Peptides against a protein of PDB entry 3B8E. Designs and how they scored, part 200

Target 1, 230 residues: chain A of PDB entry 3B8E
Amino acid sequence: PFLIFIIANIPLPLGTVTILCIDLGTDMVPAISLAYEQAESDIMKRQPRNPKTDKLVNEQLISMAYGQIGMIQALGGFFTYFVILAENGFLPIHLLGLRVNWDDRWINDVEDSYGQQWTYEQRKIVEFTCHTPFFVTIVVVQWADLVICKTRRNSVFQQGMKNKILIFGLFEETALAAFLSYCPGMGVALRMYPLKPTWWFCAFPYSLLIFVYDEVRKLIIRRRPGGWVE

## One batch from the design tools (peptide; made by RFdiffusion4, then SolubleMPNN)

Design b1_p27_2_s4 (from b1_p27_2, 23 letters changed)
Fold by OpenDDE base, seed 5:
Structure b1_p27_2_s4 (fold): chain B 230 residues (1-230), chain A 27 residues (1-27)
Amino acid sequence: as target 1 above (230 residues)
Amino acid sequence: EETELLLKLNEELLKEFFEKLLEERKK
């Protein structure tokens, strides 16, 4: 998100505080849960055909798969970001290159896509309003990511939700997201203004996309053992 | 710096923002 912020010169969709909340609040328990779930995963149970070459290939392929999931996650966050800004009068095309004027506290007449002028304070409010749903989108998409990480080859429907730590992680990150989104004072303390509950559902298509992606990938692996997607 | 600026926001602006959000939740 920061790279896109710099390249596209759009208002910052995700603040440093939000990133810290993800890394320290939402990712820790899931990461621990995944470490314990390796015992249930087929990743460690499958013996490599060639221990020297297959380990390196597997690590690269896993890294690529998680990289792709991360891209889908980011797309979901940006989608929510653009929808909120559009609802407040800023169409996506208008946001391109707007950052310089957006971040300038001395400019109080930045126009939206409909000719309405926005003060610096108003712009920062709507920007910080985007931080919360971006964070929530990441959490919702992480639900899918955590679930699919249980296995490398087997379908989620075959393996099921057996790890209690994983279930706890899903609950914890959801509770944290709800707390940060709706607790009074979070707008000032963490620059995360509350969002309407419907924004939680905005990420569901992307969560579903990750599930479909992983199921298709696993299906291909099952049908073509040793293929390029393994 | 941004936190300090948020503290200087007028109460009316914040009220209007939250009222808008509350209205959207009622729809």
Scores: peptide ipSAE 0.018, ipTM 0.442, DockQ to the pose 0.022; fails the geometry check
Fold by OpenDDE base, seed 4:
Structure b1_p27_2_s4 (fold): chain B 230 residues (1-230), chain A 27 residues (1-27)
Amino acid sequence: as target 1 above (230 residues)
Amino acid sequence: EETELLLKLNEELLKEFFEKLLEERKK
C-alpha cells in the first residue's frame, strides 16, 4: 500500500496508527491461535530430502504465498479507498499525482473530477473518512487469510475449524474494528471517522477471492507435488 | 504545523512498516 502511495502520489489511504492497530491488535491473537492449531499431517510427515536446502526452498515458497495474500489484502483496501473517493467526486485517475496539492493546507481550490473545488479541511475530512473503511476492509480480508493459513495442502473443508482461539480472534478483530469505527473521539484521536455499515461489505469480494485463490493453490499443490506454488 | 508533522510521521512509519513486512516476507 505504501509503495503504491509513493509511486502514484495519491492521498494517504491509511494512517499509521491504524496500521499499528492491525499489527498489534488484530494479528497477534490469531497468530498465537495458529501456534496451537493442529499441524497438518502431510506437512509434518514429509521428511526433507536435504534438511538445509529443502527447508530454505520451503521457506521461500511460504514467503511467496504470504506475499501474494498480502497483495490481495492491499488491493482490497485500495479498492475501498478508491470507491469512497470516487463517491465523493475524486475518480482514481484524478488522484494520480494529486498528493502534493492535496496535502498543502494553503491550497483551498483543489478540483475534483467534476470541477468542484475542495478546501484543505474538506479534503482532510474525506481522507480521514477513507482510513476507517480501509482498516475495516483489511480486517474483513484477514478473516479469510486467517482461515487459510492453518493449512498448506488440505482444503479448509477437510481440516475444519477446530481452533476455538482462532474463532475468538476473528470476533476480537471484528469487535476492535467496530470500536475504532464507531467510538466517539476516534476521528480526533486516530483520524478514523465513523463508517457507514454498508462499507463492511465492500471487502467481502476480496475475502472470497483470497479464499478461492488459496483453494486453487492447494488444489494445484495436490495435483503437482513439489511445484513452485507449494 | 502539527498536521504536517503528523502526516510526515505517518509516512515514515508506514514506510518502516512496509519495509519490515517485506523483510519478513523474504525470510
Scores: peptide ipSAE 0.011, ipTM 0.266, DockQ to the pose 0.021
Fold by OpenDDE base, seed 2:
Structure b1_p27_2_s4 (fold): chain B 230 residues (1-230), chain A 27 residues (1-27)
Amino acid sequence: as target 1 above (230 residues)
Amino acid sequence: EETELLLKLNEELLKEFFEKLLEERKK
């Protein structure tokens, strides 16, 4: 998220402290749960190769899975960010390069895409309003991503939800998201203003889309082993 | 301005806190 902020020169969608909260509070338990997940039945049927090579492959696969999850989460968060800003009059194209003026305290007449002028205070309120939904969106997307990453070839419906640690992690993430979103003082402490309950559902269509896409992808892999989709 | 300064200070303190937590977990 921070890298995209620098590259695109857009208003900061998520504060550094909230990023740290994600790294420490939300990603750790799910990552551990995936590490302890039982191998897929098809993997278990493979003849054991060199144990050293197999260990290395597993570590690489875990790293790749984590990286992919992180990218999808970021995309979901940014989607929500752009939706909120668009609803407040800032279209995505207008946000490009706007950071310099956005962060300038002395400029109180930054225009949105419709010519409305925004004071520094108003801009910061909108910015901080984006932080909580961005975080919540990441959590909601993680629900789908964790389920997706549980299996590589098999459908989630075939493998089932057997990992109790994974389930616990999902509840922990949800509880943390609720705490950070609604606990008094979090707006001041973490620049996460209270979230309207409706925003919890903003990520659901996206989560559904990635879930459906992954199931289709897995179906294709099962039908065409060794294809480019794998 | 005072509120913003307080918010920035709080953010820095929280950042430092989390960095320390990360360091402790690496030990």
Scores: peptide ipSAE 0.011, ipTM 0.289, DockQ to the pose 0.015
Fold by OpenDDE base, seed 1:
Structure b1_p27_2_s4 (fold): chain B 230 residues (1-230), chain A 27 residues (1-27)
Amino acid sequence: as target 1 above (230 residues)
Amino acid sequence: EETELLLKLNEELLKEFFEKLLEERKK
């Protein structure tokens, strides 16, 4: 997210504080939950042919999966960001290069895509209004990711939600998201203004997409063991 | 000054938000 911000020179979609909240609040507990997750029975039954090579392959696969997940999370967040800004009159194309003027306190007549003038304060409100949904979007996408990451081969429906730590992690991140979204003063303290409840659903298509993609992937793996999709 | 302004704006936003929520619940 921050890289795109720098490259595109758009208004800041996600504040540093929000990033810290993600790293410390939403990622840590899930990561711990995954560490205590029961190993997939099928993986454990496979005698490693070459322990060193198989371990390396697994580590590479894990790293790739996390990288892909993070990218999808970012895409979901940016989608929500662009939707909110578009609803407020700032089309995505108009946001490109706008950061300099956006962050300038002395410019109180920044025009949106429709010629409406925005004061510095108004711009900051809408910016900070985007921080919360971005965060919430990441959380909602993480629901899918955490559920999916339980097993590489078994369907989520087959494996179930037996990991209490995982469930706790999901609850914690959701509670944190709700707290940050609705607690008074968070706009000033964390630059996270209140979120309309409807925006929680903005991330659901992405979560569903990830879920469906993973289920399809797992289905393919089950039908074609040893395929490239594994 | 900026903090005070942001605080006021946040308060207004919160009020508006809750008012809307209340209106939606009445429907």
Scores: peptide ipSAE 0.017, ipTM 0.456, DockQ to the pose 0.020

Design b1_p27_3_s1 (from b1_p27_3, 25 letters changed)
Fold by OpenDDE base, seed 1:
Structure b1_p27_3_s1 (fold): chain B 230 residues (1-230), chain A 27 residues (1-27)
Amino acid sequence: as target 1 above (230 residues)
Amino acid sequence: LEEILELIQKLLKEALEKLLKLLKEKE
C-alpha cells in the first residue's frame, strides 16, 4: 500500500493506526491459527530428504505465497479506496499527483473530477472515511486467505474446516473490524469513521476471486505435479 | 441491517457512557 502511495502520490489510503491494527490485531490471531493447522498429511508423511534444503524450499514457497496474498489484499483495499473516492467525486486518474495539494492545509479549494471544491477538513474526512473500508476489505480478503492457506494442495472442500482456532481467528478478526468500524469515538481516536454496511460487501468479489484462483491453482498442481504453477 | 447497526452503535454508546460514568465515580 505504501509503495503505491509514494509512487502514485495519491491521498493516503491507510492510516498509521489502521496499519498497526492490521499488523497487531488482525494478523496475529490468523498467524497463530495457521500454526495450529494440521499440516497436510502428504507433507508430514514425506520425511525431508534433506531437512535443511527441504525446509528452506518450503519456507521460500510459503514466503512467496504470503507475499502474493499480501499483494492481492492490497489490490482489494485499493479497489475499495478508489470506489469510495470515485463516489465522492475523485476519479482514480485525478488522484494521481494530488497528495501534495491534498495534504496542504492552506489549500481549501482542491477540485474534484467534477469541479467541486473541497476544503482541507472535507478532504480529511473523505480520507479517513477510506481507512475503515480499506481495513474491512483487508479483513474480508483475509477470510479467504486463511481458508485457502489451510491447505497447500488439497481443496478446502476436501480438507474441511476442522481447525477451531482458525474459525475463532475469523470471528475475532471480524469482531475487531466491527469494533473499529462502529464503536463510538473511533473517528476521533483512530481516524476511522463508521462504515456503511454496503462496504462490507465490496470486498466479497475479491475474496471469491482469490478463492477461485487458489482452487484452480491447486487443481492444476494436483493434475500436473511439478509444474510451473507451484 | 442498517437499523441493526444503528442499534448496535446506540448500545455501544450507552455502554461507553456508563463505563465513563463508573470511572468518574471511582475517581
Scores: peptide ipSAE 0.000, ipTM 0.213, DockQ to the pose 0.014
Fold by OpenDDE base, seed 5:
Structure b1_p27_3_s1 (fold): chain B 230 residues (1-230), chain A 27 residues (1-27)
Amino acid sequence: as target 1 above (230 residues)
Amino acid sequence: LEEILELIQKLLKEALEKLLKLLKEKE
């Protein structure tokens, strides 16, 4: 998100505090859950014929899968960001290069896509209204990530929701998202303004996409053992 | 979901108000 902010010169889609909440608050329990699940799966794996090569390949594949999932998460967050700004009068094309004027506190006449002038304060309110939905979008997408990570090779439907740590992680992320979104004073303290409940649903297509992607990937791995997608 | 979120918001507000009262009582 921050790289796209710099490259595209768009208004800041995700605040520093929000990033910290993702990294420290929402990602920690999932990461622990995944670490435990990897340990369990490694115990259940028959000794690989070549432990060194098979471990390296598996680590690379896992890293690549997480990288792809992270990219889909970022896309989901940006989609939510662009939708919110578009609803407030700023079309995506108009946001390109707007950051310089957007962040200038002395410019109080920044025009939206419809010719409406926005003061600095108004612009910052709109910017901060994007931070919470972006965060919530990431959390909702992470639900799918956690569910899909529960199984390395089997469909999620085959293993079921038996991992208590995973369920706890989902609950923690949801509770944190609700707290940050709806607790009074979070707009002032964290620059996270209250979120309309409808924005929770904005991430669902991306969660579904991740789920479908992982199921297809796992299906390919099962059908072509030893293929390049492994 | 909207009703649940509104309920959460109300509960959080009440919890925060209680916490603020407790903090004021300790001062």
Scores: peptide ipSAE 0.000, ipTM 0.223, DockQ to the pose 0.015
Fold by OpenDDE base, seed 2:
Structure b1_p27_3_s1 (fold): chain B 230 residues (1-230), chain A 27 residues (1-27)
Amino acid sequence: as target 1 above (230 residues)
Amino acid sequence: LEEILELIQKLLKEALEKLLKLLKEKE
């Protein structure tokens, strides 16, 4: 998100403090939960054909899979960001290069896509209004991510929801998201304004997309072992 | 607090821009 903010020169989609909250707060418990997940029986039983090559390939494949999921997750956040800004009169194309004027406190006549002028205070309110939904979108997408990361090859339906720590992690993330979204003072402390409950549902299509993507990926791996999709 | 946060954001932005520049120079 921060790289896209700089490269595209768009208004800040997610605050730095909020990013830190994701990295330190929301990812910690899930990561621990995954460490306690039982290894897949097929992974444990499969002896590497070539320990050096197969280990390296497996590490690369895992890295690619996490990278792909991370990209889908980011896309979900940006989708929510663009929807909110579009609803407030800023179309995606208009946001390109707008950051310089957006962040300038002395410019109080930034025009939206419809010619409406926005003061510095008004546009910062809109920016901070985007931070909370972006964060919540990440959390909702992480629900699917955590569920799918339980296994490398087996379907979620085959592995089941046996890890109680994972379930706890899901609740913890949700509780944290609710706290950050609705606790008084978060607008000042974290630049996260209260979220309309309807925005929780904006991320659900992306959560479903990740779920379907991973199930299809796993299905392909099961049908074509040793393929490039691993 | 807002001023501090803005300062942090500015510093991080500048640091990242410098990093990107350095990476481009090494290519």
Scores: peptide ipSAE 0.000, ipTM 0.211, DockQ to the pose 0.020
Fold by OpenDDE base, seed 3:
Structure b1_p27_3_s1 (fold): chain B 230 residues (1-230), chain A 27 residues (1-27)
Amino acid sequence: as target 1 above (230 residues)
Amino acid sequence: LEEILELIQKLLKEALEKLLKLLKEKE
């Protein structure tokens, strides 16, 4: 999220504090849970240990947890961000390069895509209104991503949800999302304004799409071992 | 901020690797 903010010079889609909450709060427990799950399913059954192969497996797990999941989450979050801003009169094309004027407190006549002028305070309200839905979108997408990353080949339905740490991680990130979204004072402290409950459902199609895609991929892998989709 | 985030990600990666090693040792 922050990289696109810098490259595209768009209004800040996700605040620094929320990024830290994702990295330290929502991603850490899931990463630990994946470590336990992979150790139980794939590593424990492979004796004797080969240090080179074990390192490759670890690197793959880390890449899935911090690379792939993060990328998909960012895409989902940005979709939500652009939808909210478009609903408030700022089309995606208009946001490109707007950051400089957007963040200037002395400019109180920034025009949206329809010619409506926005004060600095109004712009910051709509910006901060994006932070909470962006964060929640990440959490909801992360549910699916975490579950699909649990196994390389087996369906989630075959492996099951036996990892209590994984389940705990899902509840923890959901509880954190609810806390940050609805706790009084979060708008002032964390720049996360209260979220309409309907926005929780906005990310569900993405989570479902990812889940279906991965299940289909795993099905193909099971039917055609050694294929290009592995 | 990007450097800080990269540092955090690196630290988390290292922590995960250590955890995986510990789990392997308990087998």
Scores: peptide ipSAE 0.005, ipTM 0.204, DockQ to the pose 0.015; fails the geometry check

Design b1_p27_3_s2 (from b1_p27_3, 25 letters changed)
Fold by OpenDDE base, seed 2:
Structure b1_p27_3_s2 (fold): chain B 230 residues (1-230), chain A 27 residues (1-27)
Amino acid sequence: as target 1 above (230 residues)
Amino acid sequence: LDEILELIKKLLEEAKKKLEELLEKLR
């Protein structure tokens, strides 16, 4: 998220404090839960390979999985960010390069895509309005991502939801999201304004698409072992 | 305030990295 903010020069999609809450609060428990996930049934059926190569492959796979999860989360967050700003009159194309004027306190006539002028205070309200939905979107996407990351090749329906730590992690993450979204004072403390309940559903189509995509991917891997999709 | 927050962020990232290293050692 921060890299895109710098490269695209868009208004800040997520506050630094909120990013820290994600990195420390929401990602840690789920990541630990995945570490304790039972070995995939297909992995257990594999003949022992060379321990050195298998360890290296496993480390690479874990690193790749975490990297992919992070990218998917970022995409989901940015999707919600662009939706909110578009609803407030700022189309994605118009946001490119707008940061300089957006953050300038002395410019009170920043125009949206429809020619409406926005004061600095109004712009910051819209910016802070994006922070909470961005965070919630990450949580909702994590529901899907954590579930799909339980297995590399097997369907979620085959592996099941046996990891109690994962379930606890999902609950904790959701509770944290609710706390940060609705607790009084979070607007001042974290620059996160209260979220309308409808915004919780904004990420659901995206999470569903990821889930379907991953199940299809896994199906292809099962049918065509050794393909480029691995 | 932004500088302080950035410093806190850096410290927390370092702490996270150390925790990850510890978790790797426990495996």
Scores: peptide ipSAE 0.000, ipTM 0.217, DockQ to the pose 0.015
Fold by OpenDDE base, seed 4:
Structure b1_p27_3_s2 (fold): chain B 230 residues (1-230), chain A 27 residues (1-27)
Amino acid sequence: as target 1 above (230 residues)
Amino acid sequence: LDEILELIKKLLEEAKKKLEELLEKLR
């Protein structure tokens, strides 16, 4: 998110506090829960042909898969950001290079895509309105990510949801997202304004995309054992 | 928002169909 903020010079899509909440609040418990996940039945049954090369290849492929999922997650957040700004009159193309004027307190006539002038205060309200739904989008996408990460080769439907700690982590991050979104004072304290309930559904397409992507990947791995996709 | 969500749903349905077609070709 910050890299795109710097490169595209757009208004800040996600605040530093919300990033800290993701790293410390939403990701920590699920990550710990994955350490307690039962070993995948297929991984333990297959004798490594070459323990050194197969381990390195598997670690690289897992790292690539998680990197790709992380990119999809970021895209989901940015999508929500652009939708909110577009609803407020700022089209994505207009946001490019706008940050300098956006953050300037002395400029009170920043024009949107429709020629409406926005004061500094109005712009900051819109910016802070983007922080919460970006965060919530990340959490909703993480639901899919965490569920698929429990297995390398087996479908989620085959492995089942046996890790109660993982399930607890999903509820914890959702509860945190709800708290940050709807608790009074979060707009002032964390620059996270209250979110309309409808925005929770904006991330569902990306969660579905992650599920489909991972199930297809796993299906390819099952059909072509020893392929480059493992 | 509803129009955007509908567009996303359509795109996802198209992507799903393409993936299903690819899976059938791999069978």
Scores: peptide ipSAE 0.000, ipTM 0.196, DockQ to the pose 0.033
Fold by OpenDDE base, seed 3:
Structure b1_p27_3_s2 (fold): chain B 230 residues (1-230), chain A 27 residues (1-27)
Amino acid sequence: as target 1 above (230 residues)
Amino acid sequence: LDEILELIKKLLEEAKKKLEELLEKLR
C-alpha cells in the first residue's frame, strides 16, 4: 500500500497507525499461533534429504507464498480504496498525481472528477473514510491467510482446526477490527472513521479467492509431489 | 456497493467455472 502511495502519488490509502495496527495487532498473534500449530502428518514421515538445500527451498517457497498473498491483500485494499473515492467523486485516473494538492492545507478548491470543489477538511474526511475499510479488508483477507498457513501440503479439512491459539488469533483480529472501526474517538485518535457494516462483506470474495487458490495449490502438490509448485 | 458486489459475484462465478474446468482436465 505504501509503495503505491509513493509511486502513483495518490492520496494516502492506509494511515501509518493502521499499518502499525496490522503489523503489531493483527499479525503478531496469528504468527505466534502458527508456531504452536501441529506438525503436518506428512512432514514427520519424510526423511531429510539435504537439510541446507531443503531449508533454502522451503524459505524461498514461504517467501513466495507470503509475497503472493501480500499482493492479493494489497489489491483487495486498493480496490476498496478506489471504490470509496469514486463514490465520493474521485475517479482513479484523477487521483494520479493529486497527493501534493490533496495534502496542502492552503488549497481549499481541489476539484473532483465532476468539477466539485473540496476543502482540505472535506478531503481529509474522505481519506480517513478509506482507512477503516482498507484495514477491515486486510483483516478479512488475513483470516484466509492464517487458515491456509496451517499446512504446507494438506488441506485445512484434513488438518482440522485443533489449534485453540489460532482460533483465538482470528477472534482477536476481528475484535480489533470492530473496535477500531466503531469505537467513538477513533476518527480523531487513529484517523479511522466508522464504516458501514456492508463493507465487511466486500472483503469476503478476496478471502475466498485466497482460500480457493491455496486449496488448489495444495491439491496440485498432493497429486504431483516434487513439482514446481512446492 | 450493490453493483460492486454483483461484479465480484460474477467474477467469482467465472473463477469457479474456470477452476472446475481445470479440475476436470486434471481428472
Scores: peptide ipSAE 0.000, ipTM 0.202, DockQ to the pose 0.032
Fold by OpenDDE base, seed 5:
Structure b1_p27_3_s2 (fold): chain B 230 residues (1-230), chain A 27 residues (1-27)
Amino acid sequence: as target 1 above (230 residues)
Amino acid sequence: LDEILELIKKLLEEAKKKLEELLEKLR
């Protein structure tokens, strides 16, 4: 997200506060849950395979999978960001290169895609209005990520929702997202303005995409053991 | 809680400023 902000010179899609809340709040419990589940799965099912080669390959595969999932999460966040800005009169094409003028406190006549002029204060309100939905989008997409990470090779439907720590992680991140989105004063304190409940659903297509992607990946791995998709 | 939030806000603003400065240097 931050790299795209720099490269495209768009208004800031995700604030530092939201990044910290993701990294320290929403990702911590899920990461712990995944670490425990990986340890448990490794203990229960690994026949004595060659520990050196299998560990390296598995770490590389996990790293690639997380990288791909992270990319889909970012895309989901940006989608929500662009939708919100479009609803406020800023089409995606118009946002390209707008950052310099957007962040300039002395420019109070930045035009939207429809010729409406926006003051600095108005622009910052719209920007901060994007931070909360972006955060919530990441949380909703993380639901799918956490669910798919329960299984390395088996379908989620086969393993089920047995990991209590993962369920707790899902609840915790959702509760945190709700708290940050709807608690009074968060707009002033954290620059996270209240979110319309409808925005929680904007991420669902991306959550579904992640789920489908992982199920297809796992299906390919099961059908073609040792393939390049591993 | 308000004091903690203000402290967090201040720290985050400082971090943001440092990041912005770094970005300006990379431009």
Scores: peptide ipSAE 0.000, ipTM 0.207, DockQ to the pose 0.020; fails the geometry check

